# Peptides against a protein of PDB entry 5VVV, part 11

Target 1, 276 residues: chain A of PDB entry 5VVV
Amino acid sequence: FLCGVVEGFYGRPWVMEQRKELFRRLQKWELNTYLYAPKDDYKHRMFWREMYSVEEAEQLMTLISAAREYEIEFIYAISPGLDITFSNPKEVSTLKRKLDQVSQFGCRSFALLFDDIDHNMCAADKEVFSSFAHAQVSITNEIYQYLGEPETFLFCPTEYCGTFCYPNVSQSPYLRTVGEKLLPGIEVLWTGPKVVSKEIPVESIEEVSKIIKRAPVIWDNIHANDYDQKRLFLGPYKGRSTELIPRLKGVLTNPNCEFEANYVAIHTLATWYKSN
Target 2, 276 residues: chain A of PDB entry 5VVV as posed
Amino acid sequence: FLCGVVEGFYGRPWVMEQRKELFRRLQKWELNTYLYAPKDDYKHRMFWREMYSVEEAEQLMTLISAAREYEIEFIYAISPGLDITFSNPKEVSTLKRKLDQVSQFGCRSFALLFDNIDHNMCAADKEVFSSFAHAQVSITNEIYQYLGEPETFLFCPTEYCGTFCYPNVSQSPYLRTVGEKLLPGIEVLWTGPKVVSKEIPVESIEEVSKIIKRAPVIWDNIHANDYDQKRLFLGPYKGRSTELIPRLKGVLTNPNCEFEANYVAIHTLATWYKSN

## One batch from the design tools (peptide; aimed at target 1 L82)

Design b1_p11_2_s1 (made by RFdiffusion4, then SolubleMPNN; from b1_p11_2, 6 letters changed)
Fold by OpenDDE base, seed 2:
Structure b1_p11_2_s1 (fold): chain B 276 residues (1-276), chain A 11 residues (1-11)
Amino acid sequence: as target 1 above (276 residues)
Amino acid sequence: MEELRKRFYSE
């Protein structure tokens, strides 16, 4: 069971010292996972093709080493979906080289994220792939296999919550393709009924699990505040029955942008997780 | 800024 934090918000990423402090807290609270997915980290998303510099590499190596020190699984996410051409072997090779570099930093767990992108494929991809889901699954499977089928590999669908599913969760051709074609060893991220789900009912998890043919990892935006910088979500982790725990592969909270605001959010997630 | 809105307003 993956339980911890995804740094998945828009806005200023956390600094390395904050991330190290996070790992210390995660360990103390018996949480086990950190997903590196800061939207505004240049080489994560907008410039995903760019290799890390020597200086950036040193920082990431230090960060990954710190995660290991605190027994936190460091999952490196990349979001190539803004401008990747899925059918272009050069793009696939570029993605492989980027993840090879991160592997050299000591990272062993990875995620491919296709959240917050347009559903349109370019003309070249339309000639090769039957759908956007087929394109995403193809590259995800290839990367997963290329990396030697790491123990933890996550996929974030473009339809990552109920409101983004067309026509709905249970009937989504996109999610059906993901469920059928994504290799079974790849975990699927899910956010619940909405982008910011006040509640995540058990029935909603059963529904998505059926179509994706696996228990999801929750990317939980309950404490996310990147959409309203004037608000801080300081309340407890709530609206998730502990009955979800046996039906999930994990829960990763995407909390407030302000690192200092997240004590209650993360602590109460830990309490929730241990209450199962 | 539009991307920030996608998380909130696409609901």
Scores: peptide ipSAE 0.124, ipTM 0.843, DockQ to the pose 0.504
OpenDDE base, seeds 1, 3, 4, 5: peptide ipSAE 0.107, 0.113, 0.119, 0.105; ipTM 0.833, 0.843, 0.841, 0.808

Design b1_p11_2_s2 (made by RFdiffusion4, then SolubleMPNN; from b1_p11_2, 5 letters changed)
Fold by OpenDDE base, seed 2:
Structure b1_p11_2_s2 (fold): chain B 276 residues (1-276), chain A 11 residues (1-11)
Amino acid sequence: as target 1 above (276 residues)
Amino acid sequence: MEELRKRYYSE
């Protein structure tokens, strides 16, 4: 069971010292996972093709080493979906080289994220792939296999919550393709009924699990505040029955942008997790 | 900003 934090918000990423402090807290609270997915980290998303510099590599190596020190699984995410051409072997090779570099930093867990992108493929991809889901699954499977089928590999669908599913969760051709074609060892991120889900009912998890043919990892935006810089979500982790735990592969909270605001959010997630 | 809108306001 993956339980911890996804740094998955828009805005200023956390600094390395904050991330290290996070790892310390995660360990203390018996959480086990950090997903590196800061949207505005340039080489994560907008410039995903760019290799890390020597200086950036040193920082990431240090960060990954710190995660290991605190027994936190460091999952490196990349979001190539803004401008990747799925059918272009050069793009696939570029992605492979980028993840090879991160592997050299000591990272062993990875995620491919296709959230917050347009549903349209370019003309070249339309000639090769039957659908957007087929394109995403193809590259995800290839990367997963290329990396030697790491123990933890995550996929974030473009339809990552109920409101983004067309026509709905249970009937989504996109999610059906993901469920059928994504290799079984790849975990699927899910956010619940909405982008910001006040509640995540058990039934909603059963529904999505059926179509994706696996228990999801929750990317939980309950404490996310990147959409409203005037608000801090300081309340407890709530609206998730502990009955979800046996039906999930994990829960990763995407909390407030302000690192200092997240004590209650993360602590109460830990309490929730340990209450089962 | 547009991407934020896609994430949080496209529901």
Scores: peptide ipSAE 0.166, ipTM 0.851, DockQ to the pose 0.569
OpenDDE base, seeds 1, 3, 4, 5: peptide ipSAE 0.124, 0.141, 0.138, 0.121; ipTM 0.843, 0.849, 0.848, 0.847

Design b1_p11_2_s3 (made by RFdiffusion4, then SolubleMPNN; from b1_p11_2, 7 letters changed)
Fold by OpenDDE base, seed 1:
Structure b1_p11_2_s3 (fold): chain B 276 residues (1-276), chain A 11 residues (1-11)
Amino acid sequence: as target 1 above (276 residues)
Amino acid sequence: MEELNKRFYSE
């Protein structure tokens, strides 16, 4: 069971010292996972093709080493979906080289994220792939196999919540393609019925699990505030039955942008997880 | 103005 934090918000990324402090807190609270997915980290999303500099490499190596010191699984995410051409072998090779670099930093767990992108493929991809889901699954499976089938590999679908599913969760052709064609060792991220789900009913997890043919990892936006920087979400982790735990592969909370605001959010997630 | 890619949270 993956339990911890995803740094998955828009806005100023956390500094390396905040991330190291997070790892200390995660270990202390018997949480086990950190997903590196800061949207405004340029080489994560907008400039995903760019290799890390020597200085950035040293910082990431130090961060990954710190995660290992605190027994936290460090998952490196990349979000190529803004402008990748899936059918272009040069784009695939560029993605491989980027993940090879991160593997050299000592990273062993990875994620490919296709959240918050246009649903339209370019003309070249339409000639090769029958749908957007087929293109995403193809590259994800290829990368997963290329990396030697890492113990933890995550996929974030473009339809990552109930409200984004067309026509609905149980009938989505996109999620059906993901469930049928994504290799079984790859985990699927999900935010619940909404992007920010006040509640995640058990029945909603059973519905999505059936179509994706696996238990999801919850990307939980309950404490996310990147959509309203005038608000801080300081309340406890709530609206999730502990009956979800045996039906999930994990829960990763995407909390407030302000690192200092997240004590209650993360601590109450840990209490919830240990109550099983 | 760089359109701050806000997560489109459907409230």
Scores: peptide ipSAE 0.067, ipTM 0.786, DockQ to the pose 0.464
OpenDDE base, seeds 2, 3, 4, 5: peptide ipSAE 0.067, 0.059, 0.063, 0.067; ipTM 0.788, 0.769, 0.781, 0.786

Design b1_p11_2_s4 (made by RFdiffusion4, then SolubleMPNN; from b1_p11_2, 6 letters changed)
Fold by OpenDDE base, seed 2:
Structure b1_p11_2_s4 (fold): chain B 276 residues (1-276), chain A 11 residues (1-11)
Amino acid sequence: as target 1 above (276 residues)
Amino acid sequence: MEELLKRYYSE
């Protein structure tokens, strides 16, 4: 069971010292996972093709080493979906080289994120792939196999919550393709009924699990505030029955942008997780 | 960015 934090928000990323402090807190609270997915990290999303500099590599190596020190699984996410051409072997090779570099930093767990992108493929991809889901699954499977089938590999669908599913969760052709074609060793991220779900009912997890043919990892935006930085979500982790735990592969909370605001959010997630 | 966020976080 993956339980911890995704740094998945828009806005100023956490500094390395905050991330190290996070790992210490995660360990102390018996949480086990950190997903590196800061949207405004240039080489994560907008410039995903760009290799890390020597200085950036040193920082990431230090961060990954710190995660290991605290027995926190460091998952490196990349979001190539803004401008990747899935059918272009050069793009696939570029993605492979980027993940090879991160592997050299000591990272062993990875995520491919296709959240917050347009649903349209380019002309070249339309000639090769039957749908956007087929294109995403193809590259995800190829990368997963290329990396030697790492123990933890996550996929974030473009339809990552109920409100983004067309026509709905259970009938989504996109999610059906993901469920049928994504290799079974790849985990699927899910956010619940909404982008910010006040509640995640058990029935909603059963519904998505059926179509994706696996238990999801929750990307939980309950404490996310990147959409309204004038608000801090200081309340407890709530609106999730503990009956979800046996039906999930994990829960990763995407909390407030302000690192210092997240004590209650993360601590109460830990309490929730240990209550099962 | 704010407009993009509004698009994704708007119910």
Scores: peptide ipSAE 0.218, ipTM 0.868, DockQ to the pose 0.615
OpenDDE base, seeds 1, 3, 4, 5: peptide ipSAE 0.203, 0.167, 0.183, 0.178; ipTM 0.866, 0.859, 0.861, 0.862

Design b1_p11_3 (made by RFdiffusion4)
Pose (drawn by RFdiffusion4):
Structure b1_p11_3 (pose): chain A 276 residues (1-276), chain P 11 residues (1-11)
Amino acid sequence: as target 2 above (276 residues)
Amino acid sequence: SVKESYETAAK
């Protein structure tokens, strides 16, 4: 069961030294996972096709090392959604070459994120693929095979919370396609009824497990502050029923950008992780 | 643009 932090916000990402202290903290409080997915670390999203330079690679390896040294599982995320051409094989290949490079840093766990992308395709893609959801699942599956079908592997759908489902959660062509075609070994990230969910009703998640055909992994935006300059969140982890732990694969908290402000955010996530 | 859309949706 996956529990911990996703560094998944827009803005100045954390530095290696902050992530070491993060791992030591996750352990002191018995959490198991860290998802690396900062939106503005350019090679994660903006320049996803680009390989890490020599010194960048030294940094990532040293990072994946301290993750094992503290036994925190490290999941690496990549976001090709902005401009990838799903049908073109050179494009599919560059993704593997990039995911290969990171596999050789010590990385066993991977994620493909597709949040916040223009919902339609290029002229070339609309031929080979029936729908937008088809294209993503095809690549996500092909990639899932190539890496030797890894232990934990996440998929973040374009429709990743209740508000974002067209027309509703239950009869959505995008969501219908995912639950049926996406492989049973691939986890699905979900964010609650809204992007920043005030509460997560047990009925809403049971409802979601309907179409996704899985217990989804929560990308929790409760303490995220990247969307309002004036705002910071030092409150407890709340509005999440303890009765959820049985029904979910995990909860990764996407916290405040200011690293040291995240003590309460992670500790309260940790106490709640107990109690179920 | 993507970031701004996100901020709007988050608020």

Design b1_p11_3_s1 (made by RFdiffusion4, then SolubleMPNN; from b1_p11_3, 5 letters changed)
Fold by OpenDDE base, seed 1:
Structure b1_p11_3_s1 (fold): chain B 276 residues (1-276), chain A 11 residues (1-11)
Amino acid sequence: as target 1 above (276 residues)
Amino acid sequence: SVKERMREAAL
């Protein structure tokens, strides 16, 4: 069971010292996972093709080493979906080389994210792939196999919540293709019925699990504030039955942008997880 | 914007 934090918000990323302090807190609270997915990290999303500099490499190696010191699984995410051409072998090779570099930093766990992108393929991809889901699954499976089938590999779908599913969760052709064609060792991220789910009913997890043919990892936006920087979410982790735990592969909370605001959010997630 | 989509989905 993956339990911890995803740094998955828009806005200023956390500094390396905040991330190290997070790892110490995660260990102390018997949480086990950190997903590196900061939307405004240039080489994560907007400039995903760019290799890390020597200085950036040293910082990431130090961060990955710190995660290992605190027995936290460091998952490196990349979000190529803004402008990748799935059918272009050069784009696939560029993605492989980027993940090879991160593997050299000592990273062993990875995520490929297709959240917050347009549901359209370019003309070249339409000639090769029958749908957007087929293009995403093809590259995800290829990357997963290329990396030697790492123990932890995550996929974030473009339809990552109930409100983004067309026509709905159980009838989505996109999620059906993901469930049928995504390799079984790849985990699927999900935010619940909404992007920010006030509640995640057990029945809603049973519905999505059936179509994706696996238990999801919850990307939980309950404490996310990047959509409204005038608000801080300081309340406890709530609206999730402990009956979800045996029906999930994990829970990763995406909390407030302000690192110092997240004590209650993360501590109460840990209490929830231990109550099962 | 993406932030608008998150806000609309949170309401």
Scores: peptide ipSAE 0.103, ipTM 0.854, DockQ to the pose 0.564
OpenDDE base, seeds 2, 3, 4, 5: peptide ipSAE 0.096, 0.085, 0.091, 0.078; ipTM 0.833, 0.827, 0.829, 0.825

Design b1_p11_3_s2 (made by RFdiffusion4, then SolubleMPNN; from b1_p11_3, 6 letters changed)
Fold by OpenDDE base, seed 1:
Structure b1_p11_3_s2 (fold): chain B 276 residues (1-276), chain A 11 residues (1-11)
Amino acid sequence: as target 1 above (276 residues)
Amino acid sequence: DVKERMRKAAL
């Protein structure tokens, strides 16, 4: 069971010292996972093709080493979906080379994210792939196999919540293709019925699990505030039955942008997880 | 939902 934090918000990424402090807190609270997915980290999303410099490499190696010191699984995410051409072998090779570099930093766990992108393929991809889901699954499977089938590999679908599913969760052709064609060793991220789910009912997890043919990892936006910088979410982790735990592969909370605001959010997630 | 649009508007 993956339980911890995803740094998955828009806005200023956390500094390396905040991330190290997070790992110490995660260990203390018997949480086990950190997903590196900061939307405004340039080489994560907007400039995903760009290799890390020597200085950036040293920082990431130090961060990955710190995660290992605190027995936290460091998952490196990349979000190429803004401008990748799936059918272009050079784009696939560029993605492979980027993940090879991160593998050399000592990273062993990875995520490929297709959240918050347009549903339209370019003309070249439409000639090769039957649908957007087929294009995403093809590259995800290829990357997963290329990396030697790492123990932890995550996929974030473009339809990552109930409100983004067309026509709905159980009838989505996109999620059906993901469930049928995504290799079984790849985990699927999900935010519940909504982007920010006030509640995640057990029945809603059973519905999505059926179509994706696996238990999801919850990307939980309950404490996310990137959509409203005038608000801080300081309340406890709630609106999730502990009956979800045996029906999930994990829960990763995407909390407030302000690192110092997240004590209650993360601590109460840990209490929830241990209450099962 | 306003929240759903705001995460997408950061694109």
Scores: peptide ipSAE 0.197, ipTM 0.865, DockQ to the pose 0.205
OpenDDE base, seeds 2, 3, 4, 5: peptide ipSAE 0.195, 0.144, 0.184, 0.175; ipTM 0.868, 0.824, 0.862, 0.861

Design b1_p11_3_s3 (made by RFdiffusion4, then SolubleMPNN; from b1_p11_3, 6 letters changed)
Fold by OpenDDE base, seed 2:
Structure b1_p11_3_s3 (fold): chain B 276 residues (1-276), chain A 11 residues (1-11)
Amino acid sequence: as target 1 above (276 residues)
Amino acid sequence: DVKKRYQEAAL
């Protein structure tokens, strides 16, 4: 069971010292996972093709080493979906080289994120792939196999919550394709009924699990504030039954942008997780 | 806008 934090917000990423402090807290609270997915990290999303510099590599190696020191699984995410051409073998090769570099930093767990992108393929991809889901699954499977089938590999769908599913969760052709064609060793991220879900009912997890043919990892935006920096979500982790735990592969909270605001959010997630 | 997260949270 993956339980911890996804740094998955828009806005200023956490600094390396905040991330190290996070790992210390995660270990102390018996949480086990950190997903590196900061939207405004340039080489994560906007410039995903760009290799890390020597200086950036040293920082990431240090960060990954710190995660290991605290027994935290460091999952490196990349979000190529803004401008990747899935059918272009050069793009696939570029993605492979980027993840090879991160593997050299000592990273063993990875994620491909296709959240918050347009649902349209370019003309070249339309000639090769029957749907956007087919394109995403193809590259995801290829990358997963290329990396030697790492123990933890995550996929974030474009339809990552109920409100983004067309026509709905159980009937989504996109999620059906993901469920049918995504290799079984790849985990699927899910956010619940909404982007910011006040509650995540058990039935909603059973519904999505059926179509994706696996238990999801929750990307939980309950404490996310990147959409309104005038607000801080200081309340406890709530509206999730502990009955979800045996039906999930994990829960990763995407908390407030302000690192210092997240004590209650993360601590109460840990309490929730240990209550089962 | 590709920031779908912001669109839903503003609703």
Scores: peptide ipSAE 0.169, ipTM 0.855, DockQ to the pose 0.469
OpenDDE base, seeds 1, 3, 4, 5: peptide ipSAE 0.110, 0.160, 0.152, 0.158; ipTM 0.848, 0.852, 0.853, 0.855

Design b1_p11_3_s4 (made by RFdiffusion4, then SolubleMPNN; from b1_p11_3, 4 letters changed)
Fold by OpenDDE base, seed 2:
Structure b1_p11_3_s4 (fold): chain B 276 residues (1-276), chain A 11 residues (1-11)
Amino acid sequence: as target 1 above (276 residues)
Amino acid sequence: SVKEAYQKAAL
């Protein structure tokens, strides 16, 4: 069971010292996972093709080593979906080389994120792939296999919550393709009924699990505030029955952008997790 | 933008 934090927000990423402090807190609270997915980290998303510099590599190696020190699984995410051509073998090779570099930093867990992207494929991809889901699954499976089928590999769908599913969760051709074609060793991230879900009912998890053919990992935006800079979410982790735990592969909270605001959010997630 | 769509859906 993956339980911890996804740094998955828009805005200023956390600094390395904050991330190290996070790992210390996660360990103390008996949480086990950190997903590196900061939207405005240039080489994560906008410039995903760009290799890390020597200095950036040293920082990431240090960060990954710190996660290991605190027994936190460091999952490196990349979000190539803004401008990747899925059918272009050079793009696939570029993605492979980027993940090879991160593997050299000592990272063993990875994620491919296709959240917050346009659903339209380019002409070249339309000639090769039957749908956007087929394109995403193809590259995800290929990367997963290329990396030697790492123990933890996550996929974030473009339809990552109920409100983004067309026509709905249970009938989504996109999610059906993901469920049918994504290799079984790849975990699927899910956010619940909404982008920010006040509640995540058990029935909603059963519904999505059926179509994706696996228990999801929750990317939980309950404490996310990147969409409203005037708000901080200081309340407890709530609106999730503990009955979700046996039906999930994990829960990763995407909390407030302000690192210091997240004590209650993360601590109460830990309490929730340990209550089962 | 897709970011704006996210932000709108989050509100």
Scores: peptide ipSAE 0.465, ipTM 0.930, DockQ to the pose 0.915
OpenDDE base, seeds 1, 3, 4, 5: peptide ipSAE 0.386, 0.385, 0.415, 0.409; ipTM 0.913, 0.912, 0.917, 0.915

Design b1_p11_4 (made by RFdiffusion4)
Pose (drawn by RFdiffusion4):
Structure b1_p11_4 (pose): chain A 276 residues (1-276), chain P 11 residues (1-11)
Amino acid sequence: as target 2 above (276 residues)
Amino acid sequence: STKEFYIEAAK
């Protein structure tokens, strides 16, 4: 069961030294996972096709090392959603070459994120593929095979919370396609009824497990502050029923951008991780 | 932009 932090916000990402202290903290409080997905670390999203330079690679390896040294599982995320051409094979190949490079840093766990992308396709894609959801699942599956079908592997859908489902959660062509076609070994990230969910009703998640055909992994935006300059969140982890742990694969908290402000955010996530 | 859209959706 996956529990911990996703560094998944817009803005100045954390530095290696902050992530080491993060791993030591996750261990002191018995959490198991860290998802690397900072939106503005350019090679994660904006320039996803680009390989890490020599010194960048030294940094990532030293990072994946301290993750094992503290036994925190490290999941690497990549976001091709902005401009990838799903049908073109050179494009599919560059994604593998990039995911290969990181595999050789010590990485066993991977994620493909597709949040916040223009919903339609290029002229070339609309031929080979029936729908937008078909294209993502095809590449997510093809990639899932290539890496030797890894232990943990996440998929973040374009429709990733209740508000964002067209027309509703239950009869959505995008969501229908994912639950049926996406492989049973691939996890699905979900964010609650809204992007920043005030509460996560047990009925809402049971409802979601309907179409996704899985217990989804929560990308929790409760303490995220990247959307309002004036705002910071030092409150407890709340509005999440303890009865949810049995029904979910995991909860990764996407916290405040200011690293040291995240003490309460992670500790309260940790106490609640107990109690179920 | 994607960030601006996110900010609107978050609020």

Design b1_p11_4_s1 (made by RFdiffusion4, then SolubleMPNN; from b1_p11_4, 7 letters changed)
Fold by OpenDDE base, seed 4:
Structure b1_p11_4_s1 (fold): chain B 276 residues (1-276), chain A 11 residues (1-11)
Amino acid sequence: as target 1 above (276 residues)
Amino acid sequence: SVRERMRKAAL
């Protein structure tokens, strides 16, 4: 069971010292996972093709080593979906080289994110792939296999919540393709019925699990404030029955942008997780 | 939601 934090917000990424402090807190509270997915880290999303500099490499190596020190699984995410051509072998090779570099930093767990992108393919991709889901699954499977089938590999669908599914969760052709074609060793991220789910009913998890043919990892936006940084979400982790735990592969909370605001959010997630 | 709009606007 993956339980911890995803740094997955829009806005200023956390500094390395904050991330190290996070790892210490995660260990103390018996949580086990950090997903590196800061939307405004330019080499994560906007410039995903760009290799890390020597200085950036040193920082990431140090961060990954710190995660290991605190027995936290460090998952490196990349979001190539803004401008990747899925059918172009050069794009695939560029993605491979980027993840090779990160693997050299000591990273062993990875994620491909296709959240918050347009639902269209370019003309070249339409000639090769039957659908957008087929294109995403193809590259995800190829990368997963190329990396030697790492123990933890995550996929974030474009339809990552109930409100984004067309026509709905159980009838989504996109999610059906993901469920049928995504290799079984790849985990699927999900935010619940909504992007920010006040509640995540058990029945909603059973519904999505059926179509994706696996238990999801919850990307939980309950404490996310990137959509309104004038607000801080300081309340407890709530609206999730502990009956979800045996029906999930994990829960990763995506909290407030302000690192200092997240004590209650993360601590109460830990209490929730240990209460089962 | 507001977040859904913000996420789409960041594209």
Scores: peptide ipSAE 0.119, ipTM 0.847, DockQ to the pose 0.162
OpenDDE base, seeds 1, 2, 3, 5: peptide ipSAE 0.105, 0.087, 0.101, 0.108; ipTM 0.848, 0.848, 0.836, 0.846; seed 5 fails the geometry check

Design b1_p11_4_s2 (made by RFdiffusion4, then SolubleMPNN; from b1_p11_4, 6 letters changed)
Fold by OpenDDE base, seed 5:
Structure b1_p11_4_s2 (fold): chain B 276 residues (1-276), chain A 11 residues (1-11)
Amino acid sequence: as target 1 above (276 residues)
Amino acid sequence: SVKERMRKAAL
């Protein structure tokens, strides 16, 4: 069971010292996972093709080593979906080289994120792939196999919540293709019925699990504030039955942008996790 | 929701 934090918000990323402090807190609270997915990290999303500099490499190696020191699984995410051409072998090779570099930093767990992108393929991809889901699954499977089938590999679908599914969760052709064609060893990220789900009913997890043919990892936006920086979400982790735990592969909370605001959010997630 | 619109507006 993956339980911890995703740094998955828009806005100023956390500094390396905050991330190291996070790992200490995660260990102390018996949580086990950190997903590196900061939307405004240039080489994560907007410039995903760009290799890390020597200085950036040293920082990432230090961060990955710190995660290992605190027994936290470090998952490196990349979000190529803004401008990748899935059918272009050069794009696939560029993505492979980027993840090879991160593998050299000692990273062993990875994620491909296709959240918050346009649902339209370019003309070249339409000639090769039957749908957008087929294009995403093809590259994800290829990358997963290329990396030697790492123990933890995550996929974030473009339809990552109930409100983004067309026509709905159980009838989505996109999620059906993901469930049928995504390799069984790849985990699927999900935010619940909404982008920010006040509640995640057990029945809603049973519904999505059926179509994706696996238990999801919850990307939980309950404490996310990137959409309203005038608000801090300081309340406890709630609206999730502990009956979800045996029906999930994990829960990663995407908390407030302000690192200092997240004590209650993360601590109460840990209490929830240990209460099962 | 306002929440769903703002993640899309940061695109």
Scores: peptide ipSAE 0.144, ipTM 0.852, DockQ to the pose 0.238
OpenDDE base, seeds 1, 2, 3, 4: peptide ipSAE 0.144, 0.139, 0.134, 0.138; ipTM 0.854, 0.850, 0.830, 0.852

